# Designs tried in a protein design run: peptides against a protein of PDB entry 9GMZ. Part 10

Target 1, 343 residues: chain A of PDB entry 9GMZ
Amino acid sequence: TGFPLELLTRPATERLAYFENYTVAHPRLKEVYEILMRTIAEPAGASFIFVYGASGVGKTTLRLRVEQKLTELALPKLESDRARVPVVGIEAIAPESRYFNWKEYYTRALITLEEPLIDHKFDYGVRGISRDNFGKINVESKVVAPALRRALENALIHRHPDVFFVDEAQHFGKVASGYKLQDQLDCLKSLANMTGILHCLLGTYELLTFRNLSGQLSRRSVDIHFRRYCADSPEDVQAFKSVLLTFQQHLPLAETPNLVDHWEYFYERTLGCIGTLKDWLKRVLSDALDREATTITLKDLQKRALSVAQCQKMFKEIQEGERQLSETEADVQNLRSALGLGA

## One batch from the design tools (peptide; made by RFdiffusion4, then SolubleMPNN)

Design b1_p8_6_s2 (from b1_p8_6, 4 letters changed)
Fold by OpenDDE base, seed 1:
Structure b1_p8_6_s2 (fold): chain B 343 residues (1-343), chain A 8 residues (1-8)
Amino acid sequence: as target 1 above (343 residues)
Amino acid sequence: MLLPEFRP
């Protein structure tokens, strides 16, 4: 089954929105989703979940789908518990300085946690935090980071989300010194411990460096590797072709483009990352809709493709991340062998 | 093979 044919008579904005909202149930997304949902339901004393993988693999899509599911599952309980928020998700901002901006982090977390749809007004016990007439949180510039932290701790305890998501979490590691990086880890650990709220950090392979710096976090963390599709795996190639086949049926165009015949070109310019593929197709679809085109051509694809130089840079970053993971797996095997545990 | 829509 493809897109609803009625979309062909709809505005370009509605046709584009259909494709934006469409998510393919590709094997890696489904696998990581099932692991993540299970881990959130049964954290087994974990305080952290680390979800790492290539840029554009689909981590943000994963987060949004988990947020949707947790919200749907919480709806029956939200009728009785008007204070509860099922999930909170923020994106970590890259530091403008050698220091992570905790004040900004706490402010964004509070704003996200206190969305206007919550009838139950909470007093944060902090001067300079208020709600506007629409129920939106306002934080005065005079409020200091320790006060914002206390407000966030109280809000997280009161709202009791099943998980706190932090997307682009590699940005916590972008600090000038190892000592400061440890302080950032201890700050996150303290926030999770004080609130009892499970934290899920999603990021690139740079997140591994952050994870490995704290032997105490490693004991209370679950790791989830969101893998790309690899061209050296026949199964991965078939899955990638199946994604292309599915997307071509869900592009709201009068003539179905043949994306599968160009699978190697799509692979070359996405490195097996489905998020990168979807974003590429979205740009090409937008261009086609603006021209009232009946289909997408190879020239249309080429116009919006990442450059070879961009792909080469991204591929080096992926290879370094995959190498670090492979070494870690080998180190685990070596450790097991050294402990007299069979491989 | 066609893949289904991802529905949470």
Scores: peptide ipSAE 0.542, ipTM 0.956, DockQ to the pose 0.876
Fold by OpenDDE base, seed 4:
Structure b1_p8_6_s2 (fold): chain B 343 residues (1-343), chain A 8 residues (1-8)
Amino acid sequence: as target 1 above (343 residues)
Amino acid sequence: MLLPEFRP
């Protein structure tokens, strides 16, 4: 089954939106989704979930699909509990300054948690936080970070989401010289403990630094590795080719492009990351639609590909992350062996 | 092999 053929007569914007909204059920996405959904349903006393993997592996897509599912599952309960929000998802912003802007983080979290469509108005207990005539949260400039934190704690307790997602969470690690990364972790840990809300941090392999710094957080965290597809695995190569085959049938073009025959070039420029692949194909599709083209050519792909230098940088970051995980697994095996537990 | 659409 391919795209709806009626899309060929639709505007370019509708054709592009179809492909943007289309998600392939690739094996790694399905696996991580099932683990994440199960962990959210049964956290077993965990306060944190860490989802780590390569940039462009598909973590944001995973988050959005989990948010959609949790919202759908909560709908019957939301009719009786008008104060409840099923899920909250934010993206951590890279600080423009040397310091992580906690004031901005708390403000964005509050704004996201308090969508205008929520019927039940909540008093944050903080002066200078109000709703406008459209129900949008307004935070006055005079409100300080500790007051915003208390407002967020109260809002999270009152709205009681099943999980609080923080995407690009490696940005918490971008601390100024002299601040301890530990202080950032203690701040997040305190927020989770004070609210009783499960936090899911999604990010790059830089999140492994968080795992290593807090022996107390490790006892209350679940780790989920979102792996890329590896070219040295025949199964992974076959899965990657299957993704290409599926995308080529769901590109709303008059002639189906042959993406599978170029699988090595796609692998070279995506490093086995399906998010990177999808974003590349979106750019190329947009260009093709703007030209009213019937298909996508290799030359069209080459125009929107990541440069070799970008791929080399990304690959180095991936190799370092995969190495750190392999060392951690070896350390666990060494510990088990030293304890007299068989390998 | 063709993969299905991801439906949560």
Scores: peptide ipSAE 0.530, ipTM 0.954, DockQ to the pose 0.865
Fold by OpenDDE base, seed 5:
Structure b1_p8_6_s2 (fold): chain B 343 residues (1-343), chain A 8 residues (1-8)
Amino acid sequence: as target 1 above (343 residues)
Amino acid sequence: MLLPEFRP
C-alpha cells in the first residue's frame, strides 16, 4: 500500500510531515531494534550498550522508535508511579573547545529527564536548580559540574528510566589526550554504576575507540553493530532496492517517481545508509511540494545529492570503521580456534 | 519487494 491518496489534496506541510514520520521496516533496522529492545529488557548485568555504525545509517531513527516503544510499554506503570520516566535520550554536543563540556551535558540531561511535565516534584538537593511555572528545569549559571552530576544521579535514581540514551556519543572522545578519554569513560561508568541505570551510547565507528580503551567497560557492555547495506552483497542490494521501492510508494506526489531504476545512483550518494537516503528524499520532496510538482525527476535528485567529495570522505570513515571491526572479528575467531571452540 | 512500515 502507498501513501493515503487524500494527502494529495492536503497542504504541503502535511504531505511533508507524512513522509518525515514514515519509517521503513528495513532488515537492519528491525534486527538492531530487536536486539536493543531485548538487551534493555534483560541487560544481564550490563551497564552499557554501544550502538555503532556509519553516519546516516539510521541510529537516531532507531533511538526514537525505541523511546516510543518503551514509553508505550511503561504507560500502565506510569499511572501508579508518577515519578517514573520510562526513557531519557539526549544528543551529545560536539565541543566548541578541545574539551567535552560536562556542565552542558549534565544540564541537558537534567532538562530532558524532566520533560514531559511530571506531576511529582523532586528536590535535587542542589541550590540553583529550580522548576519554572511550566515545570521545566532551570539551571543557574553558578551551578558547577560536580553539583549537576549529583543532581543528575539523584534524578536518574528517582525517575528510574529503563535506559539512558546518548546519541552522537563519539563526541565524548574529542579530548586532547588518551588519558582524558579514559577519565571520560570512568565518569560515564561511575554515573551508570551509581544510578543503576543502563546507558546506551549511539555513535559512529569512532565509538569503537571507547570500547577498546576500557577492558572493564567491555565486560559490562553489549555491542550492537548497525551495518549499512553493502553493494557486494546481493541480499543487501535487494534490501536497498526494496527500501527505494517502499519510499517511492510513500512520497505523497500525484505521479509515483521511479526511484528503483536509479538505485545505483542512490547507492553511490548514500553509501547504503538509509538515514542519508531518507534525508535526501525529504529535501527533494520539499522542493517538489514548493513547486507544486506532480513528481520527482533525476534532475531534482541531483540538485539535493551529496557531492562526490562528501561521499568519498564518508566512505573512507566507513571503511576504517569496518576494517577495525573485521580485524576484531578475525581476532575473536583466531582466539576461539586456539581455544578449540568452533568459529 | 515492498517493505512494511516500521511499527515498534
Scores: peptide ipSAE 0.553, ipTM 0.957, DockQ to the pose 0.861
Fold by OpenDDE base, seed 2:
Structure b1_p8_6_s2 (fold): chain B 343 residues (1-343), chain A 8 residues (1-8)
Amino acid sequence: as target 1 above (343 residues)
Amino acid sequence: MLLPEFRP
């Protein structure tokens, strides 16, 4: 079924919001969602989940859908446990300085965990953390990072989320030395261990560097690869075409555009990343709605496409990440062979 | 093939 036809008489903002909120159940998203939900339900002693894949593959969409599901599943219990938060999700920001700002991280995590809608007030035991008249958490500038960490640890223990999500988690790795990266991983590991809360780090293939640096973290982590669609796989091409076919029916336009006939151009400019595709189509839809257009054309697509140079850069980053994964698989095979375990 | 909406 396509979009609700009544949207054609609705404001441009409502038509755009429909498409923004519409998520296609594409095979890779469904697979990763099922693995992630199962791992959250049964972590089997894991303290970390790593979800890695290309920029624009749809990791943020995955996170938001998991957060929604965990919230829905927790609703019956939240009536009896007013202190509980089912899930916490933050986005890691790239530090302006060469050093990761832990004070800012703890502050943002604490603010996100302690939403104003939480009726149960918690005493953080830290001077300079308060709630305003609207219940919003305020952290005074004088509060130091170790105190904010203790406040966050206590808040996580008290609120007991099923998982703590950190999106764009590769930003933890943007440190000038491997030593500082290890210290950051040890800090995250300590937070997970002290709270007993499962942490899910979502990010680019740069997260593989995190996995490889800590042999102790690897024993307590689950890895989830969110793959793009590959043009060399007939099945992946068919899945990508199916996504295009689905999106063309869910664009709230008077005339259904033929996106599928342009699948190669869509693939060229998205590298098989459905998030990149969705964001491109959102921009084109917005432009079409602003013009009161009946459909979108190839020319409209071209105006909002990523440049060839941007795609080449993104593709190089993807190839490097996919190569690192392939090397890890080869290293496992070599290790098995060296141990006298058959190939 | 048409894909369904992703509903969690």
Scores: peptide ipSAE 0.540, ipTM 0.956, DockQ to the pose 0.867

Design b1_p8_6_s3 (from b1_p8_6, 4 letters changed)
Fold by OpenDDE base, seed 5:
Structure b1_p8_6_s3 (fold): chain B 343 residues (1-343), chain A 8 residues (1-8)
Amino acid sequence: as target 1 above (343 residues)
Amino acid sequence: MLLPEFKP
């Protein structure tokens, strides 16, 4: 089935919104979703989940779909427990300075957790935290980071989300000497332990540095690798072509473009990352709708493609991350073999 | 092969 044909008579904004909201059930997304949902339901004493993979693999899409599902599953409980929030998700910002801004992090987390729709007044026990006339949390400039942390700890305990998501979590690591990175990890561990709330950190392969720095996290963390599609795997190539075939049927244009015939060019400029592919197609669709075009051409694709230099940089970062994981897998296999455990 | 829509 393709897009609803009625969209061809609808405004460009509605046609674009249809494609933006459309998510393909590709094999890697489904696999990672099932693992993540199971881990959230049964954390087995884990305090952290690490979801790592290439930039543009689809981690934000995964998060948003899990947030939707957790909200749906919580609805019957929210009727009886009006204080409960089913899930909270924030994006970590790259610091402008040489230090991660914990005050800003705690403020954003607290604002996100205390959405205006939550009628239940909660006393954070912190002077200078209030609700405005619109129910939005206001944090006065005088409130210090340790006080905001205590407010967030109390709010997380009271609201009791099934999981706390932090997207782009590699930004915790960008600014620290090895010692400062350890302090940041210990701060996050302490927050998870004090609240009893499961934390899910989503990010690039730079998150692997967090695993290596904390032998204590390894016992209380679940690792989920969100892999890209690889051109050396016939199964992965077939999955990638199936994604292209599905997207071409869901582009709300009068003439269905043949994306599958250009699969190698799409692979070259996305590195097998479905998020990168979707974002590229969104830009091209927007341009086509602005011109009232009937279809998308190769020239339209080329105009909005990532440059070869961008792809080369991204590929180098992917290769380094995949290498580190392959070495870890080999080390596990070598350890198992040395222990007399079968392969 | 055509893939289904991902619905949570």
Scores: peptide ipSAE 0.555, ipTM 0.957, DockQ to the pose 0.884
Fold by OpenDDE base, seed 1:
Structure b1_p8_6_s3 (fold): chain B 343 residues (1-343), chain A 8 residues (1-8)
Amino acid sequence: as target 1 above (343 residues)
Amino acid sequence: MLLPEFKP
């Protein structure tokens, strides 16, 4: 089954929105989703979940789908517990300086946690935090980071989300090297411990450097690798082709484009990352809809493709991340062998 | 093979 044929008579904005909201249930997304949902339900004393993988693999899509599911599962309980928020998700901002902006982080987290739909007003115990007439949180510029932290800790305890998501979490690692990076890790660890709220950090392979700096975080963390599809795996190639086949049926165009015949070109320009593929197809679909085109051509794809130089840079970053993980897996096997445990 | 829609 493809897209609803009625979309062909609908405005371009609605046709684009259909494709934007459409998510293919590809094998890696399902696998990571199931692991993540299980880990959130049964954290087994973990305070952190690390989800790492290539840029454009689909981590944000994973987060949004988990947020949707956790919200759906919480609905029956939210009727009785008006203070509860099922999930909170923020994106970490790249620091403008050698220091992570904790004030901004706490402010964004507090704003996201205290969405207007929450009937139960909470007193943060902090001067300069208020709600507007729409229930939106306002934080005065005079409020200092330690006060915002206390407000967030109290809000997290009171709202009791099943998980706190931080997307682009590699930005925590972009601080000054050495002692300061450990202080940032200890700050996050302290926030999770003080609130009792499970934190899920989603990021690129740069997140591994952050994870590896704290042996104490490693004891209280679960790792989830969101892998790309690899061209050297027949199963991965078949899965990637199946994604292309599915997307071509769900592009709301009068004539179904043949994306599968161009699978190698799609692979070359996405590196097996389905998020990158979807974003590429969204751009091409938008262009086609603006022209009232009946289909998408190879020329239309080429106009919106990442450059070879961009792909080469991204591939180098992926290879370095995959290498670090492979070395870690080998180190675990070597450790097991050295301990007299079977491989 | 066609893949289903991801519905959480």
Scores: peptide ipSAE 0.548, ipTM 0.956, DockQ to the pose 0.876
Fold by OpenDDE base, seed 2:
Structure b1_p8_6_s3 (fold): chain B 343 residues (1-343), chain A 8 residues (1-8)
Amino acid sequence: as target 1 above (343 residues)
Amino acid sequence: MLLPEFKP
């Protein structure tokens, strides 16, 4: 089934919004979603979930879909517990300075946790945190990071989300010294332990550095690898072609574009990352709708493609991450062999 | 093969 044909008579904004909101149930997304949902439901004493994979693989899409599902599942309970927030999701910002801005992080987390739709007033016990007339949290500049942390701890305990998501979590790692990364991990660990809230960090393969730095976090973490599709796997190629076939049927255009015949070009410029593919198609669709075009051509695709240089850079980052994972698997096998456990 | 919509 394709897009609703009635969209062809709708404004460009509605047609674009349809495609933006459309998510293909591709095998890797489904697999990671099932693992993540299961882990959130039954953390088995885990305090952290690490979801790592290539930039543009679809981690943000995964997060948003999990947030939606957790919200839907919580609706019956929210009627009885007006203080509860089912899920909190934030994006970690790359620090402008060499230092991660914990004050900004805590402020953003508090603001996100205390969206105006939450009728239940909470006293943070911290002077300089208030609600405006619209219920929006205001944090005065005088509030220091330790006070904001205590406010967030109290808010997380009171709101008791099933999970706290941090997207782009590799930005915690952008600290010039390994010690500062450890301090940041210890800070996050302490926050998770003090609140009892499961934390899910989503990010690039740079999150593997977090896993390796804390043997103590490793005991209380679940790792989820969100893999890209690989061109050397016939099954992955077929899955990628199936994604293209599905997207071409869900582009709200008068004439269905033939994306599948260009699968190699799509693969070349997305590296098998479905998020990158969707974002590319969204840009091309927007351009086509602005021109009132009946279809998308290869020329339209080329106009919005990532450059070869961008793809080469992204591919190097992917290869390094995949290499680190393969080394870890080899290290496990070597450890097993050294322990006298058969390979 | 056509893939279904991801409905959570």
Scores: peptide ipSAE 0.544, ipTM 0.956, DockQ to the pose 0.861
Fold by OpenDDE base, seed 4:
Structure b1_p8_6_s3 (fold): chain B 343 residues (1-343), chain A 8 residues (1-8)
Amino acid sequence: as target 1 above (343 residues)
Amino acid sequence: MLLPEFKP
């Protein structure tokens, strides 16, 4: 099954939107999705879920698909409970300053939690937070971070989402000199404890630093590793080729490009990360549609590829993260052996 | 092998 052939007569914007919204059910995405959905349904006293993996592995796609599913599953309950929000998802912003901007974080979380379409107005109990005539939340500049935190705590309790997603959560680790990463973790832990809302942090392997710093978070967290496809695994290579084969059938072009024959070049420039592959193909498709091209060539791919220097940097970051996980697995085996549980 | 569309 390929793209709907009717798209070939549609505007470039619709053709691009089709490909943007198309998600391949690749093995790692399906596995992590099933684990994450199960963990959200049955958190077993967990307050946190950590989803970590390479940049561009597909964590944002995972989040958006889980948000969609949780919203769909909640629709029958939302008819009776007009105050409820099924899920809230934000992206943590990299701080422009040397410290994480908690005021901005709380403001964005409140704005996301309070969609204009929610009929049930909530009083945050904080002066300087209001809704405009369009139902949009307005936060006055005078409102301080501790007041915004209380407003978010009250909003999370009242709206009672099944999970609070924070994408790019490694940005919590960007603390100024003299601030401890522990203080950021204690802040997040306190928010989860005060609200009773399950938090899911998605990010790079830098999230492993959070796992190691708080033995108390480790007792109340579930860890999910979103792995890339590895070229040293024949099964992973076959899965990666299957993704390329699927994408080539779903590029809304008159002539199906042969992506699979270039699988090594795609692997070299994506490091086995399907999100990076998707974004690359999206850029190349956009260029092809702008030129009214019938297909995509290797030259078109090369024009939008990440540079070798970018890939080398990304690969170094991946290798360091995979190494840290391998050491942690070895430490668990050593601990089991030392406890007499066997390997 | 062709993979299915991810439908939540």
Scores: peptide ipSAE 0.540, ipTM 0.955, DockQ to the pose 0.863

